# Peptides against a protein of PDB entry 3JWR, part 220

Target 1, 323 residues: chain A of PDB entry 3JWR
Amino acid sequence: TRELQSLAAAVVPSAQTLKITDFSFSDFELSDLETALCTIRMFTDLNLVQNFQMKHEVLCRWILSVKKNYRKNVAYHNWRHAFNTAQCMFAALKAGKIQNKLTDLEILALLIAALSHDLDHRGVNNSYIQRSEHPLAQLYCHSIMEHHHFDQCLMILNSPGNQILSGLSIEEYKTTLKIIKQAILATDLALYIKRRGEFFELIRKNQFNLEDPHQKELFLAMLMTACDLSAITKPWPIQQRIAELVATEFFDQGDRERKELNIEPTDLMNREKKNKIPSMQVGFIDAICLQLYEALTHVSEDCFPLLDGCRKNRQKWQALAEQ
Target 2, 298 residues: chain A of PDB entry 3JWR as posed
Amino acid sequence: TRELQSLAAAVVPSAQTLKITDFSFSDFELSDLETALCTIRMFTDLNLVQNFQMKHEVLCRWILSVKKNYRKNVAYHNWRHAFNTAQCMFAALKAGKIQNKLTDLEILALLIAALSHDLDHRGVNNSYIQRSEHPLAQLYCHSIMEHHHFDQCLMILNSPGNQILSGLSIEEYKTTLKIIKQAILATDLALYIKRRGEFFELIRKNQFNLEDPHQKELFLAMLMTACDLSAITKPWPIQQRIAELVATEFWEQGDQVGFIDFVCTQLYEALTHVSEDCFPLLDGCRKNRQKWQALAEQ

## One batch from the design tools (peptide; made by RFdiffusion4, then SolubleMPNN)

Design b2_p17_3_s2 (from b2_p17_3, 7 letters changed)
Fold by OpenDDE base, seed 2:
Structure b2_p17_3_s2 (fold): chain B 323 residues (1-323), chain A 17 residues (1-17)
Amino acid sequence: as target 1 above (323 residues)
Amino acid sequence: ELEEKLKKLEEYEGLFF
């Protein structure tokens, strides 16, 4: 395609020029081509292209295939969300110095997972999929969408001309796919809530050890969630705009719940409860986000900008909730 | 208590940016 030719021939700017090492990064002013260039730079600067012998054209095609398999009619869970998740992962690995704590296969898996974790997202949550009796709800008992996202990820990775993992041994390939699956499934916040207590206790007791395979898996899951939720850490103007996109998608689901299911939506998905967004954001930060970024900062102090951003946005939302 | 807290947190699953 013309898009592939343009991407493959383009000079990829440095990470510094693209500002993709910044936790304060925003994609709002970037073209689709620039987001793809940023993604190439992430793979390159993490040494993944060299270490796993990726062909440039294959990587370009894979990136464009991933981007194409996000829906354009979904307000939030689209390519830009996946791209921002991957950018936060890159920033956490580089600026947050987590790269030195992980293997190259783990880094490869995390970056692929971050880009792929919401593939073919439909703008509705697992609860809606279950209640609507969607065919996907018959395939999986829990984490329905996350299983679907992984299936889409696997389909793309195995598609002709998209095989960015062709340079891996059979064992490396199996390991990478296992980590990708675990990382994508970890973005189910129900699973995060279930598992985070173990992580926080290990941190609190100073017993956290990345040499333990179980604790490593747990950390990768927490890191994926931290990147997935990273919009909450962004500078206030960025956070506020992303919150509007999320609210739009949730209200669209709530409208569908009324029309298709004859159900009164929860306050979060109820367009008529828009005035509760600030207080709900405070509640979300307190219940879900703060402890995660605190724990992540304990693993690597260089991740502090995520925690600081989350705290600052909490204050901003609180001020709006008091009005 | 934990199940109710989990259910409230599931309500927050929607809030995830």
Scores: peptide ipSAE 0.054, ipTM 0.742, DockQ to the pose 0.628; fails the geometry check
Fold by OpenDDE base, seed 3:
Structure b2_p17_3_s2 (fold): chain B 323 residues (1-323), chain A 17 residues (1-17)
Amino acid sequence: as target 1 above (323 residues)
Amino acid sequence: ELEEKLKKLEEYEGLFF
């Protein structure tokens, strides 16, 4: 395609020029081409292209295929969300110095997972999928969408001309897919809530050890969630704008819940309760985000900007909730 | 209690920035 030719022929700017190592990064001013260039840079600077012998054209095609398999009519859970999740992962690995704590296969899997974790997202949560008796709800009992996202990821990885993992051994390939699956499934907040206590306790007791395979898996899951939720850490103007996109998508779901399911939406998805957004954001930060970024900062102090951003945004949302 | 907390947190599952 013309898009592929343009991307494959383009000079890829440095990570410094693209600012993709910054935790404060924003994609709002970037074209789709520039987001693809950023993604190439992430793979390159993490040594994934070299270590796994990726062909440039295949990587370009894969990136464009991933981007294409996000829906354009979804306000938030689109390519830009996946791209920002991957950018946060890249920043955490580089600026947050987590790269040195992980294997190349783990890094490869995390980056693929971050880009792929919401593939074909429909702008509705697992509860809606389940309540609507969607065909996907018949295939999976829990983490319905995350299983679907992984299936989409696997489909793309196996598609002709998109096989970025062709340089891996059979064992490396199996390991990578296992980690990708675990990482994508970890973005189910229900699973995060179920597992986070173990992680926080290990950190609190100073018993956290990345050499333990179970603790490694747990850490990768927590890191995925931290990147997935990273919009809450962004500078206030960026956070506020992203919150509007999220609210739009949730209100669209709430409208569909009323129309299609004949149910009253929760406050979060109720357009009529938009005035509760600030207080709900404070509640979300307190219940979900703060402890995660605190724990991540304990694993690597260089991740502090995520925690600091989260705290600052809590203050901003609290001030709005008091008005 | 845990199920109700999970259900309330499932409400936050949407809030994935």
Scores: peptide ipSAE 0.055, ipTM 0.751, DockQ to the pose 0.538; fails the geometry check
Fold by OpenDDE base, seed 5:
Structure b2_p17_3_s2 (fold): chain B 323 residues (1-323), chain A 17 residues (1-17)
Amino acid sequence: as target 1 above (323 residues)
Amino acid sequence: ELEEKLKKLEEYEGLFF
């Protein structure tokens, strides 16, 4: 396609020029082409292209295929969300120095997972999918959408001309797919809530060890969640704008819940209760976000900008909730 | 208390997924 030719022929700017190592990064001013160029730079600067012998054209095609399989009519859970999740992963690996704690296969899997974790998202949560008796709810009992996202990821990876993993051995390929699956499934907040207590306790007791395979898997799950939620850490103008996109998508779900399911939406999904957003954001930060970024900062102090951003945004939301 | 926390968390699961 013309888009593929343009991307494959383009000069890829440096990570410094693109600012993709910054935790404060915003994609708002970037074109779709520039987001694809940023993604190429992430793969290159993590040595994934060289180490796994990726063909440049195949990588370009894969990126465009991933981007194409996000819906344009979804307010928040679109390509830009996945791209920002991957950028936060890249920043955590480079600026946060997490790269030195992981294998190349783990890094490869995490980057693919971050870009793919919400593929074909429909702008509705697992609860809506279940209550609407959607066909996907018959295939999976738990983490319904996350299983679907992984299936979409696998479909793209196996599509002609998109096989970025063709340079891997059979064992490396199997390992990579296992980690991708675990990482995508870990983005289900229900799983995060179930598992986070073990992670926080290991940190509290100073018993956390990345050489333990179980603890490694747990850490990768926590890191995925930290990147997925990273909008809450952004500078206030960026955070506020993203919160509006999230609210738009939730209100659209709530409107559908009323119309299609004849149910009263939760306060979070209820357009009539938009005045509760600031207090709900404070509650979300306290219940879900703060301890995660505290624990991540304990693993690597260079991740502090994520924690600092989260704390600053809590203060901003609290001030709005008091008005 | 735990059920109310879980219900609030299910509300938050909606927020990001």
Scores: peptide ipSAE 0.053, ipTM 0.749, DockQ to the pose 0.612
Fold by OpenDDE base, seed 4:
Structure b2_p17_3_s2 (fold): chain B 323 residues (1-323), chain A 17 residues (1-17)
Amino acid sequence: as target 1 above (323 residues)
Amino acid sequence: ELEEKLKKLEEYEGLFF
């Protein structure tokens, strides 16, 4: 395609020029082409292109295929969300110095997972999918959408001309797919809630050890969640804009819940409860986000900007909730 | 206590999924 030719021929700017190492990064000013160029730079600077012998054209095609398989009519869970998740992963690996704690296969898997974790998202949560009796709800009992996202990821990875993993051995390929699956499934907040207590307790007791395979898996799950939620850490103007996108998508779901399912939406998804957004954001930060970024910062102190951003946004939301 | 926390968290499961 013309898009592929343009991407493949383009000069890829440095990570410094693209500012993709910054935790404060924003994609709002970037074109779709620039987001693809950023993604190429992430793979290159993580040594993934060289170490796994990725052909440039294949990588370009894969990126464009991933982007194409996000829906354009979804307010938040679109390519830009996935791209921002991957950028946060890149920043955590580089600026947060987590790269030195992980294997190349784990890094490869996490980056692919971050870009792929919401593929074909429909702008509705698992509860809606289940209650609407969608065909996907018959295939999976739990983490319905996350299973679907992984299936889409696998489909793309195996599609002709998109096989960025072709340079891997059979064992490396199997390992990478296992980690990708686990990482995508870990973006289910229900799983995060179930597992986070173990992670926080290990940190609290100074017993956390990445050499333990179980703890490594747990850490990768927590890191995925931290990147997925990273909008809450962004500078306030960026956070506000993203919160509006999230609210739009949730209100759209709530409207559909009323119309299609004849149910009263939760306050979070109720357009009539828009005035509760600031207090709900404070509650979300306190219940879900703060302890995660605190724990991540304990694993790597260079991840502090995520925690600091989260704290600053909590103060801003609290101030709005008091008005 | 755990069930009430889970119920409150289920309210937040809607936020990012």
Scores: peptide ipSAE 0.053, ipTM 0.742, DockQ to the pose 0.694

Design b2_p17_3_s3 (from b2_p17_3, 8 letters changed)
Fold by OpenDDE base, seed 3:
Structure b2_p17_3_s3 (fold): chain B 323 residues (1-323), chain A 17 residues (1-17)
Amino acid sequence: as target 1 above (323 residues)
Amino acid sequence: SLEEELEQLKEYEGLFF
C-alpha cells in the first residue's frame, strides 16, 4: 500500500525528537504516520528489532495492521489509546528504568501487548457484551473483550507479511505469546482488582522479588494496568481532553444500554449525570490508581512522574467536584 | 464483599482511560 511504502521509506526521528521518553507525552498533534514512526522508534530503541531480527518492512506492515484493526468510530478505545499505552510502556521502560529489570522477551511481549491490548474494541465494556448476549460472551465467561483482543493480536501476528516474531525460536515464540496473553488479560480491571492486593502486600513488606516467576508475572500485569490507565497521570490539559473522550464513549454505551437493552445506565455511563464526572474521577483515582502508581514508584523511583501526575489530577478533579 | 467491590469497580470499568 502507499501508506506502507511511505512509512517504510521514512526517516525515523530519534526518541528525543519524538519526546516518546516523556511521561507527559501527548499524541494530539501527531499524524497517524507520526504515531507509526514513534512505534518503530520504540521497537528500535528497546533493541527489539536487532535482537529478534525484525525486518523493517514487516514491522511497518505489522504496525499498520494493528492500527487498522482499531475502530475509527470508537471515541476512546482506538489506535490512539493503544499507542499512548505503548508510549507509556516505553517511557516506563526507558525513563522509568524498568528495562533493566526485564528480559528482552518480556519487553517484546509488553510492547506488542500494549499496542494490541484493545484490538477491535467496540466502545463497550464486558458487562455490555455479556448483557447483550453477544457471541463473544458465549466463547468466554470472563475477560470477554480481553480474550478477543488477544485473538485479534494473534491473528495479526500470524498474518502474511506481519510476522514480526519470525526470528524467534519456537520456545521464545511460545514464551512471548504466553506473556502477551497474560498482559492483555491483565488489562481487565476486574483481574487487576483481584490481584493488586498481593502486589501491594509484597511491596509493603519489602518482599517483592522480580527473580520469582510468579512475582514477575504479577509485576508485568500491574505494569500493563499502569500504562493502560496512564491518561490519569498526564498534565491537566491532556487529562481533561482524554477524560472527555472517555466520557463520550461511556455516554454512547449508556445511550445504547437504554435503547438496545432497556436498562438505566450507571452514573458513569449516564449522559444526564455528566456533572458527577469530577467526583467520579476522584473516586477512580483513590480506588484504583493511586496505590498502583505508589507501588510502581517503589519498584522504580524514576516512575514518580506517573504518581505525581495522578496526584495533581486528583487535586484538579477534586476542585471541580467542589464547584 | 469482593463482589460488591467488583461491582462498584465495574462502575469504574467505565472510567478507564
Scores: peptide ipSAE 0.058, ipTM 0.768, DockQ to the pose 0.648; fails the geometry check
Fold by OpenDDE base, seed 2:
Structure b2_p17_3_s3 (fold): chain B 323 residues (1-323), chain A 17 residues (1-17)
Amino acid sequence: as target 1 above (323 residues)
Amino acid sequence: SLEEELEQLKEYEGLFF
């Protein structure tokens, strides 16, 4: 395609020029081409291209294939969300210095997982999929969409001309796919809630050890969630705009719940309760986000900007909730 | 309980930025 030719021939700017090491990064001003260039830079600067002998054209095609398999009619869970998740992962690895704590295969898997974690997202949550009796709900009982996202990820990785993992040994390939699957499944917040207590307790007791395979898996899951939720850490103007996208998608689901399922939506998905967004954001930050970024900052102090951003946005949302 | 916490947090499953 012309898009592939343009991407493959383009000079890839430095990470510094692209600002992709910044936790404050915004994609709002970036074209689709620039997001793809950023993605190439992430793979390159993490040494993934060199270490796993990726062909440039294959990487370009894979990136474009991933982007193409996100829906354009979904307000939030689209390519830009996946791209921002991957950018936060990159920033956490580089600026947050987590790269030094992980293997190259883990880093490879996390970056692929971040980009792929919401593939073919339909703008509705697992509850809606289940209640609507969607065919996917017959295939999977739990983490329905996350299983689907992984299936889409695997399909793309195995598609002709998209095989960015062809340089791996059979064992490396199997390991990478296992980690990708675990990382994508970890983005089901229900699983995060179930597992986070173990992580926080290990941190609190100073017993956290990345040399333990179980704790490593747990950490990768927590890191994926931290990147997936990273919009909550962004500078206030960015946070506020992303919150509007999220609200739009949730209200669209709520409207569908009324129309298609004859169900009254929850406050979060109820367009008529827009005035509750600030208080709900405070609740979300307190219940889900703060402790995660505190724990992550304990693992690597250089991740503090995520925690600081989350705290600042909590104050902003609280001020709006008091109005 | 973990179940009660999960049920309360299901209300937040939507607030994922």
Scores: peptide ipSAE 0.063, ipTM 0.775, DockQ to the pose 0.663; fails the geometry check
Fold by OpenDDE base, seed 4:
Structure b2_p17_3_s3 (fold): chain B 323 residues (1-323), chain A 17 residues (1-17)
Amino acid sequence: as target 1 above (323 residues)
Amino acid sequence: SLEEELEQLKEYEGLFF
């Protein structure tokens, strides 16, 4: 395609020029082409292109395939969300120095997972999918969308001309797919809530050890969640804009819940309760985000900007809730 | 309980799914 030709022929700017190592990064001013260029740079600077012998054209095609399999009519859970998740992963790996704690296969898997974790998202949560009796709800009992996202990821990875993993051995390929699956499934917040206590306890007791395979898996799950939620850590103007996108998508779901399912939406998804957004954001930060970024910062102190951003945004939301 | 916490957090499940 013309898009592929343009991407494959383009000079890829440095990570410094693209500012993709910054935790404060924003994609709002970037074109779709620039987001793809950023993605190429992430793979390159993580040594994934070289170490796994990725063909440039194949990588370009894969990126474009991932991008095209996000829906354009979804306010938040679109390519830009996936791209921002991957950028946060890149920043955590590079600036946060987590790269030094992980294998190349784990890094490869995490980056692919971050980009792929919401593929074909429909702008509705698992509860809606289940209650609407969608065909996907018949295939999966739990983490319905996350299983679908992984299926889409696998489909793309196996598509002709998109096989960025073709340079891997059979064992490396199996390992990578296992980690990708686990990482995508970990973005189900229900799973995060179930598992986070173990992670926090290990950190609190100073017993956390990445050499333990179980703890490694747990950490990768927590890291995925931290990147997925990273909008909450962004500079306030960026945070506000993203919160508007999230609210738009949730209100759209709430409207559909009323119309299609004849149910009263939760406050979070109720357009009539938009005045509760600031207090709900404070509650979300306190209940879900703060402990995660605290724990991540304990694993790597260079991830502090995520925690600091989260704390600053909590203060901003609290100030709005008091008005 | 974890279940009660999950129920309370169901309101937040929607936010960053």
Scores: peptide ipSAE 0.056, ipTM 0.775, DockQ to the pose 0.752; fails the geometry check
Fold by OpenDDE base, seed 5:
Structure b2_p17_3_s3 (fold): chain B 323 residues (1-323), chain A 17 residues (1-17)
Amino acid sequence: as target 1 above (323 residues)
Amino acid sequence: SLEEELEQLKEYEGLFF
């Protein structure tokens, strides 16, 4: 395609020029082509292209295929969300110095997972899928959408001309797919809530050890969640704008819940309760976000900007809730 | 269930669920 030709022939700017190492990064000013160029830079600067012998054209095709399999009519859970999740992963690996703690296969899996974790998202949560009796709800009991996202990820990875993992051995391929699956499933907040206590306790007791395979898996899950939720850490103008996109999508779901399911939506998805957004954001930060970024900062102090951003945004939301 | 508890939390705990 013309798009593929343009991407494959383009000069890829440096990570410094693209600012993709910054935790404060925003994609709002970037074209779709520029987001694809940023993605190429992430793979290159993490040495994934060289170490796993990726063909440039195949990588370009894969990126465009991933982007194409996000829906354009979804306000928040679209290509830009996946791209920002991957950018936060890249920043955590580079600026946060987590790269030094992980294997190349783990890094490869995390980057693929971050870009793929919401593939074909429909702008509705697992609860809606279940209550609407969608066919996907019959295939999976838990983490319905996350299983679907992983299936979409596999479909793309195995599509002709998109096989970015073709340079891996059979064992490396199996390991990579296992980690991708675990990482995508970890973006289900229900699983995060279930597992976070073990992680926080290991940190509190100074018993956390990345050489332990179970603790490594746990850390990768926590890191995925930290990147997925990273909008809460962004500079206030960016955070506020992203919160508007999330609210738009949630209110669209709430409107559908009324019309299609004949149910009253929760406060989070109720357009009529828009005035509760600031207080709900404070609650979310306190219940879900703060401890995660505190623990992540304990593993790597260079991740402090995520924690600092989260704290600053809590203060901003609290001030709005008091008005 | 954990899912029910999470759903209740979603009513009050904010936009990024």
Scores: peptide ipSAE 0.053, ipTM 0.771, DockQ to the pose 0.420

